# Designs tried in a protein design run: peptides against a protein of PDB entry 6UG1. Part 176

Target 1, 304 residues: chain A of PDB entry 6UG1
Amino acid sequence: SNEERKRRKYFHMLYLVCLMVHGFIRNEWINSKRLSRKLSNLVPEKVFELLHPQKDEELPLRSTRKLLDGLKKCMELWQKHWKITKKYDNVGLYMRTWKEIEMSANNKRKFKTLKRSDFLRAVSKGHGDPDISVQGFVAMLRACNVNARLIMSCQPPDFTNMKIDTSLNGNNAYKDMVKYPIFWCEVWDKFSKKWITVDPVNLKTIEQVRLHSKLAPKGVACCERNMLRYVIAYDRKYGCRDVTRRYAQWMNSKVRKRRITKDDFGEKWFRKVITALHHRKRTKIDDYEDQYFFQRDESEGIPD
Target 2, 301 residues: chain A of PDB entry 6UG1 as posed
Amino acid sequence: SNEERKRRKYFHMLYLVCLMVHGFIRNEWINSKRLSRKLSNLVPEKVFELLHPQKDEELPLRSTRKLLDGLKKCMELWQKHWKITKKYDNEGLYMRTWKEIEMSANNKRKFKTLKRSDFLRAVSKGHGDPDISVQGFVAMLRACNVNARLIMSCQPPDFTNMKIDTSLNAYKDMVKYPIFWCEVWDKFSKKWITVDPVNLKTIEQVRLHSKLAPKGVACCERNMLRYVIAYDRKYGCRDVTRRYAQWMNSKVRKRRITKDDFGEKWFRKVITALHHRKRTKIDDYEDQYFFRRDESEGIPD

## One batch from the design tools (peptide; made by RFdiffusion4, then SolubleMPNN)

Design b2_p23_7_s4 (from b2_p23_7, 13 letters changed)
Fold by OpenDDE base, seed 4:
Structure b2_p23_7_s4 (fold): chain B 304 residues (1-304), chain A 23 residues (1-23)
Amino acid sequence: as target 1 above (304 residues)
Amino acid sequence: TFDYLLENMEEYLKLFEELLEEL
């Protein structure tokens, strides 16, 4: 019905705000001075120097290579720190079906909110789910004065799915779900004027995204609980930015159709949400990023 | 309204973090 379409659209909007703010709160928690002091001790001086290379004036690419080597070593150090990777309880922050949402509304189960103190303890011990691990990795890079962003792929329920029953029948549902991350890291390369993508936990990869990312879900089974729609970046200065364009090869033809921003109402509303979560002034880094997104939109063209 | 939700985000955020952890 038209009413059910409206209900799913509004519920998607509500759920999206909740997810975006969960990301904001986690981004605040990883700025903990107590956590920063502990995590800086995991990074030896030689690795710190690689994270902060001098500008090579002859070949700026040499400086980028040092930064990439430093980030690789940080991933290795993080794997040694992280002792216990817990499975997600149920589906974590992956996408729920409309049936699961309806069943949850009927089941008044009090879920235990992870308190800030428990999060900081989990990161400090190296015990937690993959999301806590990624968030802790971003905290370690920030403790080393690296301009690292927390990236969150927000997974609100699919308001474009109008099926009554959206139950997932697959025995491998968990393996397909966790194949791609929900959280990752970006690091600013001041030499190339680009963001470097870092997945320290799931795919254990570093990439300089040009046209597509390895972190973008592929295949029907993986996309059931992980649809690339809202990739939000949280920086160390409480900036909030939509960076979906980086990771979406087909933003205009495929991704936009599944976003609230497909119409002017949704675009204006989503801009208000981003503005409310963006607690810093604009910088030249934002100008370089917006120029890159513009070039990516021109290069994709108008979908035929 | 969604504007009220944005204005009172911190309280709704606790409620919604609770709701997301409850989901």
Scores: peptide ipSAE 0.025, ipTM 0.669, DockQ to the pose 0.068
Fold by OpenDDE base, seed 1:
Structure b2_p23_7_s4 (fold): chain B 304 residues (1-304), chain A 23 residues (1-23)
Amino acid sequence: as target 1 above (304 residues)
Amino acid sequence: TFDYLLENMEEYLKLFEELLEEL
């Protein structure tokens, strides 16, 4: 019905806000000075120097290469620190079906909320789920004075799916769900004026995204619980930005149709949510990023 | 989990309202 369509749209909006606020809170927690002091000790001086290369005036690319090498070594150090990767409880922050939402409304399961103290302890010990691990990696880079963002791929239920029985074939293996990350890192390259994508946990990859990312879910089974729709960046200064354009090859033709921002009402609403979570002034980094997004929109074209 | 989001939805909504009031 039209009523059920409206209900699913509003529930999607509410769920999206809760996810974005969750990302904001986790971004605050990883700014802990106590955690920063502990995690800085994991990074040797030689690796710190690679993270902060001098500007090569002859070839700026040499400075970018040093930064990339430093980030690679940081991923290796992080893997040594991380002792226990816990499985997600159920589906974690991956996308739920409408049926799973209806069933969970009836089942008051006491989920143990992860408190700030428990999170900081988990990161410090290297014991937690993949999301905690990524968040801790961002904290380690921030502890080394690297301009690292926490990236969250928000997975609200698909309001465009009007099917009642969205029973995922029960065989959608945990492996297919976790094949692509929900959380990752971006690092600002001051030499190339670009964000570097870092997945320290799932794919263990570093990318300079041009047209497509390896972090973008591919294949039906992976896209059932992980649809690239809302990729939100949280920086060390409590900036909040929609960076979906970086990771979406087909933003205009495919991704926009599955976003609340498909219409003017949804666009205005989503801008209010971003503004509410954006606690810093605009910088030249935002100008370079917006220029890159503009060029990506022009290169994709308007879908016919 | 979603139940975490549901159980904390009121807290997240309240936090969101507080974040909106600070704007």
Scores: peptide ipSAE 0.024, ipTM 0.680, DockQ to the pose 0.854
Fold by OpenDDE base, seed 3:
Structure b2_p23_7_s4 (fold): chain B 304 residues (1-304), chain A 23 residues (1-23)
Amino acid sequence: as target 1 above (304 residues)
Amino acid sequence: TFDYLLENMEEYLKLFEELLEEL
């Protein structure tokens, strides 16, 4: 019905705000000075030096290569620190079906929200789900004075899915769900003036995204619970930015149709949400990033 | 209103985290 379409759109908007605020709060928690002091001790001086290479004036690419090597070593150190990767409780922050949402609303189970103290303990011990692990990795890089962003792929329910029953095929659902991450890291390369993408936990990869990311979900089964629609970046200075354009190959042709920003009302609303979560002044890094997004939009063109 | 939601995001988030854990 038209009413159900409106309900799903509204619930998607509410859900999206809640997810974006979750990312903001987790980004605040990983700025903990107590956690920072503990995690800095995991990084040897030699690795710290690689994270902070001198500028090579002859070949800036040499400095980028040192940074990439430092980040690789940080991923290896993080794997040694992280002792227990817990499975997600049910589907974690992956996309719920509309049926699952309706069923949950009927089951008033008091769930114990993960408190800040429990999160900090989990990261410090190296015991938690993959999302906590990624968040802890960002905290470790920030403890080493690296300009690292927490990236969140927000998975609100698909308001464009008007099926009554949205039950998913059960057999490999978890394996297909966790194939691609919801959280990852970006690191600012001051030499190339680009963000480096780092997945320390899931794919264990570092990439310099040009047109395509390895972190973008591919295949029907993987996209059922992980649709690339809202990739939000949270920086160490409480900046909040939509970075979906980096990871979306087909932003204009495919991704925009699945976003609330497909219409002017949704665009204005989403801009208000971003503005409310963006607690810092604009920087030259934002200018370089916006220029990159502009070039990506021009290169994609308008879909025929 | 959506403006009230933006002002009270942390409370809505707690409710939502509870909902997500229930799922």
Scores: peptide ipSAE 0.025, ipTM 0.666, DockQ to the pose 0.083; fails the geometry check
Fold by OpenDDE base, seed 5:
Structure b2_p23_7_s4 (fold): chain B 304 residues (1-304), chain A 23 residues (1-23)
Amino acid sequence: as target 1 above (304 residues)
Amino acid sequence: TFDYLLENMEEYLKLFEELLEEL
């Protein structure tokens, strides 16, 4: 019905706000001074120097290569620190089906949220789910004064799916779900004027995204619980930005159709949500990023 | 606190469902 379509749209909007504020809160928690002091001790001086290379005036690419090598070594150090990767309880922050939502609404199961103190302890011990691990990695880079931001791929229920039963059949559902991350890191390269993508936990990869990312879900089974729609970046100064354009090859033709921003009402609403979560002034880094997004929009073209 | 919103997200989702039925 039109009513059910409206209900699913509003439920999607609410769920999206809850996810985006969850990302904001986790971004505040990883700014903990106590955690920062502990995590900085994991990074030896030689690796710190690689994270902060001098500008090579002859070949700026040499400075970028040092930064990339520093980030690789930080991933290796993080793997040594992280002792226990817990499986997600149920589906974690991956996308739920409409049936799962209806069934959870009937089950008064108190959602046990992880408290700030428990999160900080989990990160410090190296014990937790992959999301906690990624968030801790961002905290370690920030402890080394790296301009690292937390990236969250928000997975609200698909309001474009009007099927009554959306039950996912199959034993491989968890493996397909966790094939691609929900959380990752970006690091600002001051030499190339670009964000470097870092997945320290899942794919264990560093990339300079040009046209497509390895972190973008591929295949029907992987996209059932992980649809690239809302990739939100949270920086160390409490900035909040939509960076979906970086990771979406087909933003205009495919991704936009599955976003609340497909219409003017949804675009205006989503801008209000981003603005409410954006607690810093604009910088030249934002200008370079917006220029990159503009070039990516022009290069994709208008969908026929 | 937003932790309370997440802890009670199902309750808030119900409340918002109820609020959406009233909207």
Scores: peptide ipSAE 0.022, ipTM 0.646, DockQ to the pose 0.091; fails the geometry check

Design b2_p23_8_s1 (from b2_p23_8 with E1S E12K E18K E19K R23L)
Fold by OpenDDE base, seed 1:
Structure b2_p23_8_s1 (fold): chain B 304 residues (1-304), chain A 23 residues (1-23)
Amino acid sequence: as target 1 above (304 residues)
Amino acid sequence: SEEEENEELIKKAEELAKKLLPL
């Protein structure tokens, strides 16, 4: 019905706000001075120097290569620190079906909310789910004065899916779900004027995204619980930015149709949400990023 | 306390959610 379409759109918007606020809160927790002091000790001086290379005036690419090597070594150090990767409880922050939401509303399940103290302890011990691990990795890079962002791929229920029953059947459902991350890292390369993508936990990869990312879900089974629609970046200064354009090859032709921003009302609303979570002044880094997004929109073209 | 700071953040987040929800 038209009523069910309105209900699903509204519930998608509610769920998206809750996810974006969750990302904001986790981004604050990883700015803990106590955690920073502890995690800085994981990074030896030689790796710190690679994270902070001098500008090579002759070949700036040499400086980027040092930074990439430093980030690789930080991923290796992080793997040594992280002792226990817990499975997600149920589906974690991956996308729920409409049926799962309706069934969950009937179940008064007390979700154990992870407290800040428990999060800081989990990161400090290296014990937790993959999301806590990524968040802790971002905290370690920030402890080394690296301009690292927490990235969250927000997975609200698909308001474009009007099917009544969307039961996901299959023994491999968890493996397909966790094949691609929900959280990752971006690091600012001051030499190339670009964000470097870092997945320290899932794919264990570093990439300089040009047209597409390795972190973008591929295949029907992976996209059932992980649809790339709202990739939100949280920086160390409480900036909040939509970076979906970086990871979406087909932003205009495919991704936009599945976003609340497909219409002017949704665009204006989503801009209000971003603005409410964005607690810093604009910087030259934002100018370079917006220029890159513009060039990516021009290169994709308008879908015919 | 760290708990009071968390409750205040949750409360601000809930207030923000209420303000941003198209009721």
Scores: peptide ipSAE 0.032, ipTM 0.658, DockQ to the pose 0.108
Fold by OpenDDE base, seed 2:
Structure b2_p23_8_s1 (fold): chain B 304 residues (1-304), chain A 23 residues (1-23)
Amino acid sequence: as target 1 above (304 residues)
Amino acid sequence: SEEEENEELIKKAEELAKKLLPL
C-alpha cells in the first residue's frame, strides 16, 4: 500500500539517524585522551616518522609512499595488538530485513548497550568485534597525530524493498555478510591532497580510491545485508560528511535510487541530519574533497 | 539555538538508537 511505503520510508529515516548518531558517539569515544596515550605506545618512532614524512619538493609522490608504508606498518602493529576478534552478535550493524525488524519490535530483549568504559577497555586489551577493532585503529592513528577519519557504511532497512517476507535462508549468510566491512578508516594525504582508504581488519587493504573501491560490496548475497548507500565520515574535530561518492562507482545511476536523497524532501532532510552532526568549520581539506566529488559526478555522466 | 536543537536531536537519536539498535 501507499501507507506501508510511507511507513517504511519514515522508519528508514529514523533508523538512519540512529546509525549516524552511533557513528558520532563511537567517534567521540575514540578521541579519549586516556586511550590515545595507551595506543601511541604501540607505534615505534621509526613508524611515526614514516607517518610524518617531510615534503619531497621534487617528487611529492615519495612522501605519499612513505605515508603508505607507515600506514601498512601501523596495520601490522594493530594485528599484533588485536588478540580476539569476536563474531557479531546476530547481524551487528549490517542491514536487517523488514521481517527481522517486526520480530524485534515484539521481542522486549534488553539490548546490552556497550558503555564507553567497556569500549575503551576492549580497545586497550585488543578484544572485541571487527567494528571495535577498526575504531581502535582510527584511535591509534589519531594518537600518532595522523588526520584519520572513522568511516561508517550505514545500513538502514531498504525502504525500496516492498516485499513482506524477506527471509535470508542461506547457510553462508554470515560469511557473505562479513565479506565487506561496515567500518573503515580514511587518512588525509597532505601531499596528494586526497583521502587514503584503510581497512585494517576485514580486507586488510590500503587504497587510493579513484573510480572504485575494494570495500564496495559486490554480488547479490553480499549486498543483502551490506548495500553501499550512506558512507559517513567522522573526523577528529567532530566533522561529519557524506563520502558515499568516493565509494559508489554508480552514484547517479544506481545508488541514488536507494537513498532517501532521491527526492528533494529527502535531500533537504538528509542535509539537516549531516549539519546536526557536523561540529566544525569548513577547511581547505573539505574544498579538495568537494572538488574531487564534483569531478566524479561529471565523469559518471548522466545515466542512460 | 541551532546548537541546542542539534544537541537535543543527538540526545533523542541516542535514546532511540539505544532502544532500536544493540549499540
Scores: peptide ipSAE 0.031, ipTM 0.648, DockQ to the pose 0.709
Fold by OpenDDE base, seed 3:
Structure b2_p23_8_s1 (fold): chain B 304 residues (1-304), chain A 23 residues (1-23)
Amino acid sequence: as target 1 above (304 residues)
Amino acid sequence: SEEEENEELIKKAEELAKKLLPL
């Protein structure tokens, strides 16, 4: 019905705000001075020097290579620190079906919300789910004075899916679900004027995204619970930015059709949400990023 | 306290959700 379409659109918007606020709160928790002091001790001086290379005036690419090597060593150090990767409770922050949402409304299962103190303890011990692990990795890089962002792929229910019975086949669903991350890291490269993408936990990869990312879900089964639509970046200064354009190869032709921003009302609404979560002034880093997004929009073209 | 700061953040988030949701 038209009413069910309106209800699903509204519930998608509500769920998206709750996810974006969750990312904001986790980004504040990883700025903890107490956590920073503990995590800085995991990084030897030699690795700290690689994270902060001098500018090579002859070949700036040498400075980027040192930073990439420092980030690789930080991923290795983080893997040694992280002792226990817990499975997600049910589907974690992956996409739920409409049926699962309706069934969950009937089941008064009190989700135990993780407190800040419990999160800081989990990161300090190296015991938690993959999302806590990625968030702790961003905290470690920030403790080393690296300009690292927390990235969240927000997975609200698909308001464009009007099918009633999307029974996802249960058993193989977990492996396909966790094949691609929901949380990852970006690091600012001051030499190339680009963001470096880092997945320290799932794919254990570092990439400089040009046209496509390895972190973008591929294949029907993986896309059922992880649909790339809202990739939100949270920086150390409480900046909030939509970075979906980096990871979406087909933003205009495919991704936009699945976003609330497909119409002018949704675009204006989503801009208000971003503005409300963006607590810093604009910087030259934002100018370089917007220029990169513009070039990516021009290179995709207008969908025929 | 750290708990009061978390409760204030949750309240700010709920108030923001109420303001941003077209109720």
Scores: peptide ipSAE 0.032, ipTM 0.660, DockQ to the pose 0.108
Fold by OpenDDE base, seed 4:
Structure b2_p23_8_s1 (fold): chain B 304 residues (1-304), chain A 23 residues (1-23)
Amino acid sequence: as target 1 above (304 residues)
Amino acid sequence: SEEEENEELIKKAEELAKKLLPL
């Protein structure tokens, strides 16, 4: 019905806000001074120097290569620190079906929310789910004074899916679900004026995204619980930005149709959400990023 | 305390969610 379509849009918006606020809270927790002191000790001086290369005036690309090598070594150090990767309870922050939502609303199960103290202990011990691991990796880079962002791919229920949910077949569903990450890192390259993408946990990749990322879900089974729609960046200064354009090859033709921002009302609403979570002044880094997004929109063109 | 800071953050998050819900 038209009413059910309205209800699903509303619930999608609510769920999206809750996810974006969750990302904001986790981004604050990883700024813990106590955690920072512990995690900085994991990074040897030689690796710290690679993270902070001098500008090569003759060939700025040499400085970017040093930074990339430093980030690779940080990823290796993080793997040595992380002792236990727990599976997600149920689906974690991956996309739920409408049936799973309805069933969960009827289930009086008290969800135990992870406290900040428990999170900080989990990161410090190297024991937790993949999301906690990525968040801890961002904390380690921030402890080394790297301009690292926490990236979250927000997975609200698909308001465009009007089908009656069939039960997803359980066993193959988990492997396909976790094939692509929900959380990752971005690092500012001051030499190239670009964000570097880092997945330290899932794919263990470092990318300079041009047109597409390896982190973008591909295939029907992987897209059932992970659709690239809302990629939100949280920086060390409590900035919040929509960076979906970086990771979406087909923003205009495919991704926009599955976002609340497909209409003017949804665009205005989503801008209010971003603004409410954005607690810093604009910087030249934001100007370079917006210029990159503009060039990516022009190069995609208008879908015929 | 670190617990009070967390409760305040959760409360601010809930208040923000309530304000950002479409009426």
Scores: peptide ipSAE 0.032, ipTM 0.670, DockQ to the pose 0.106

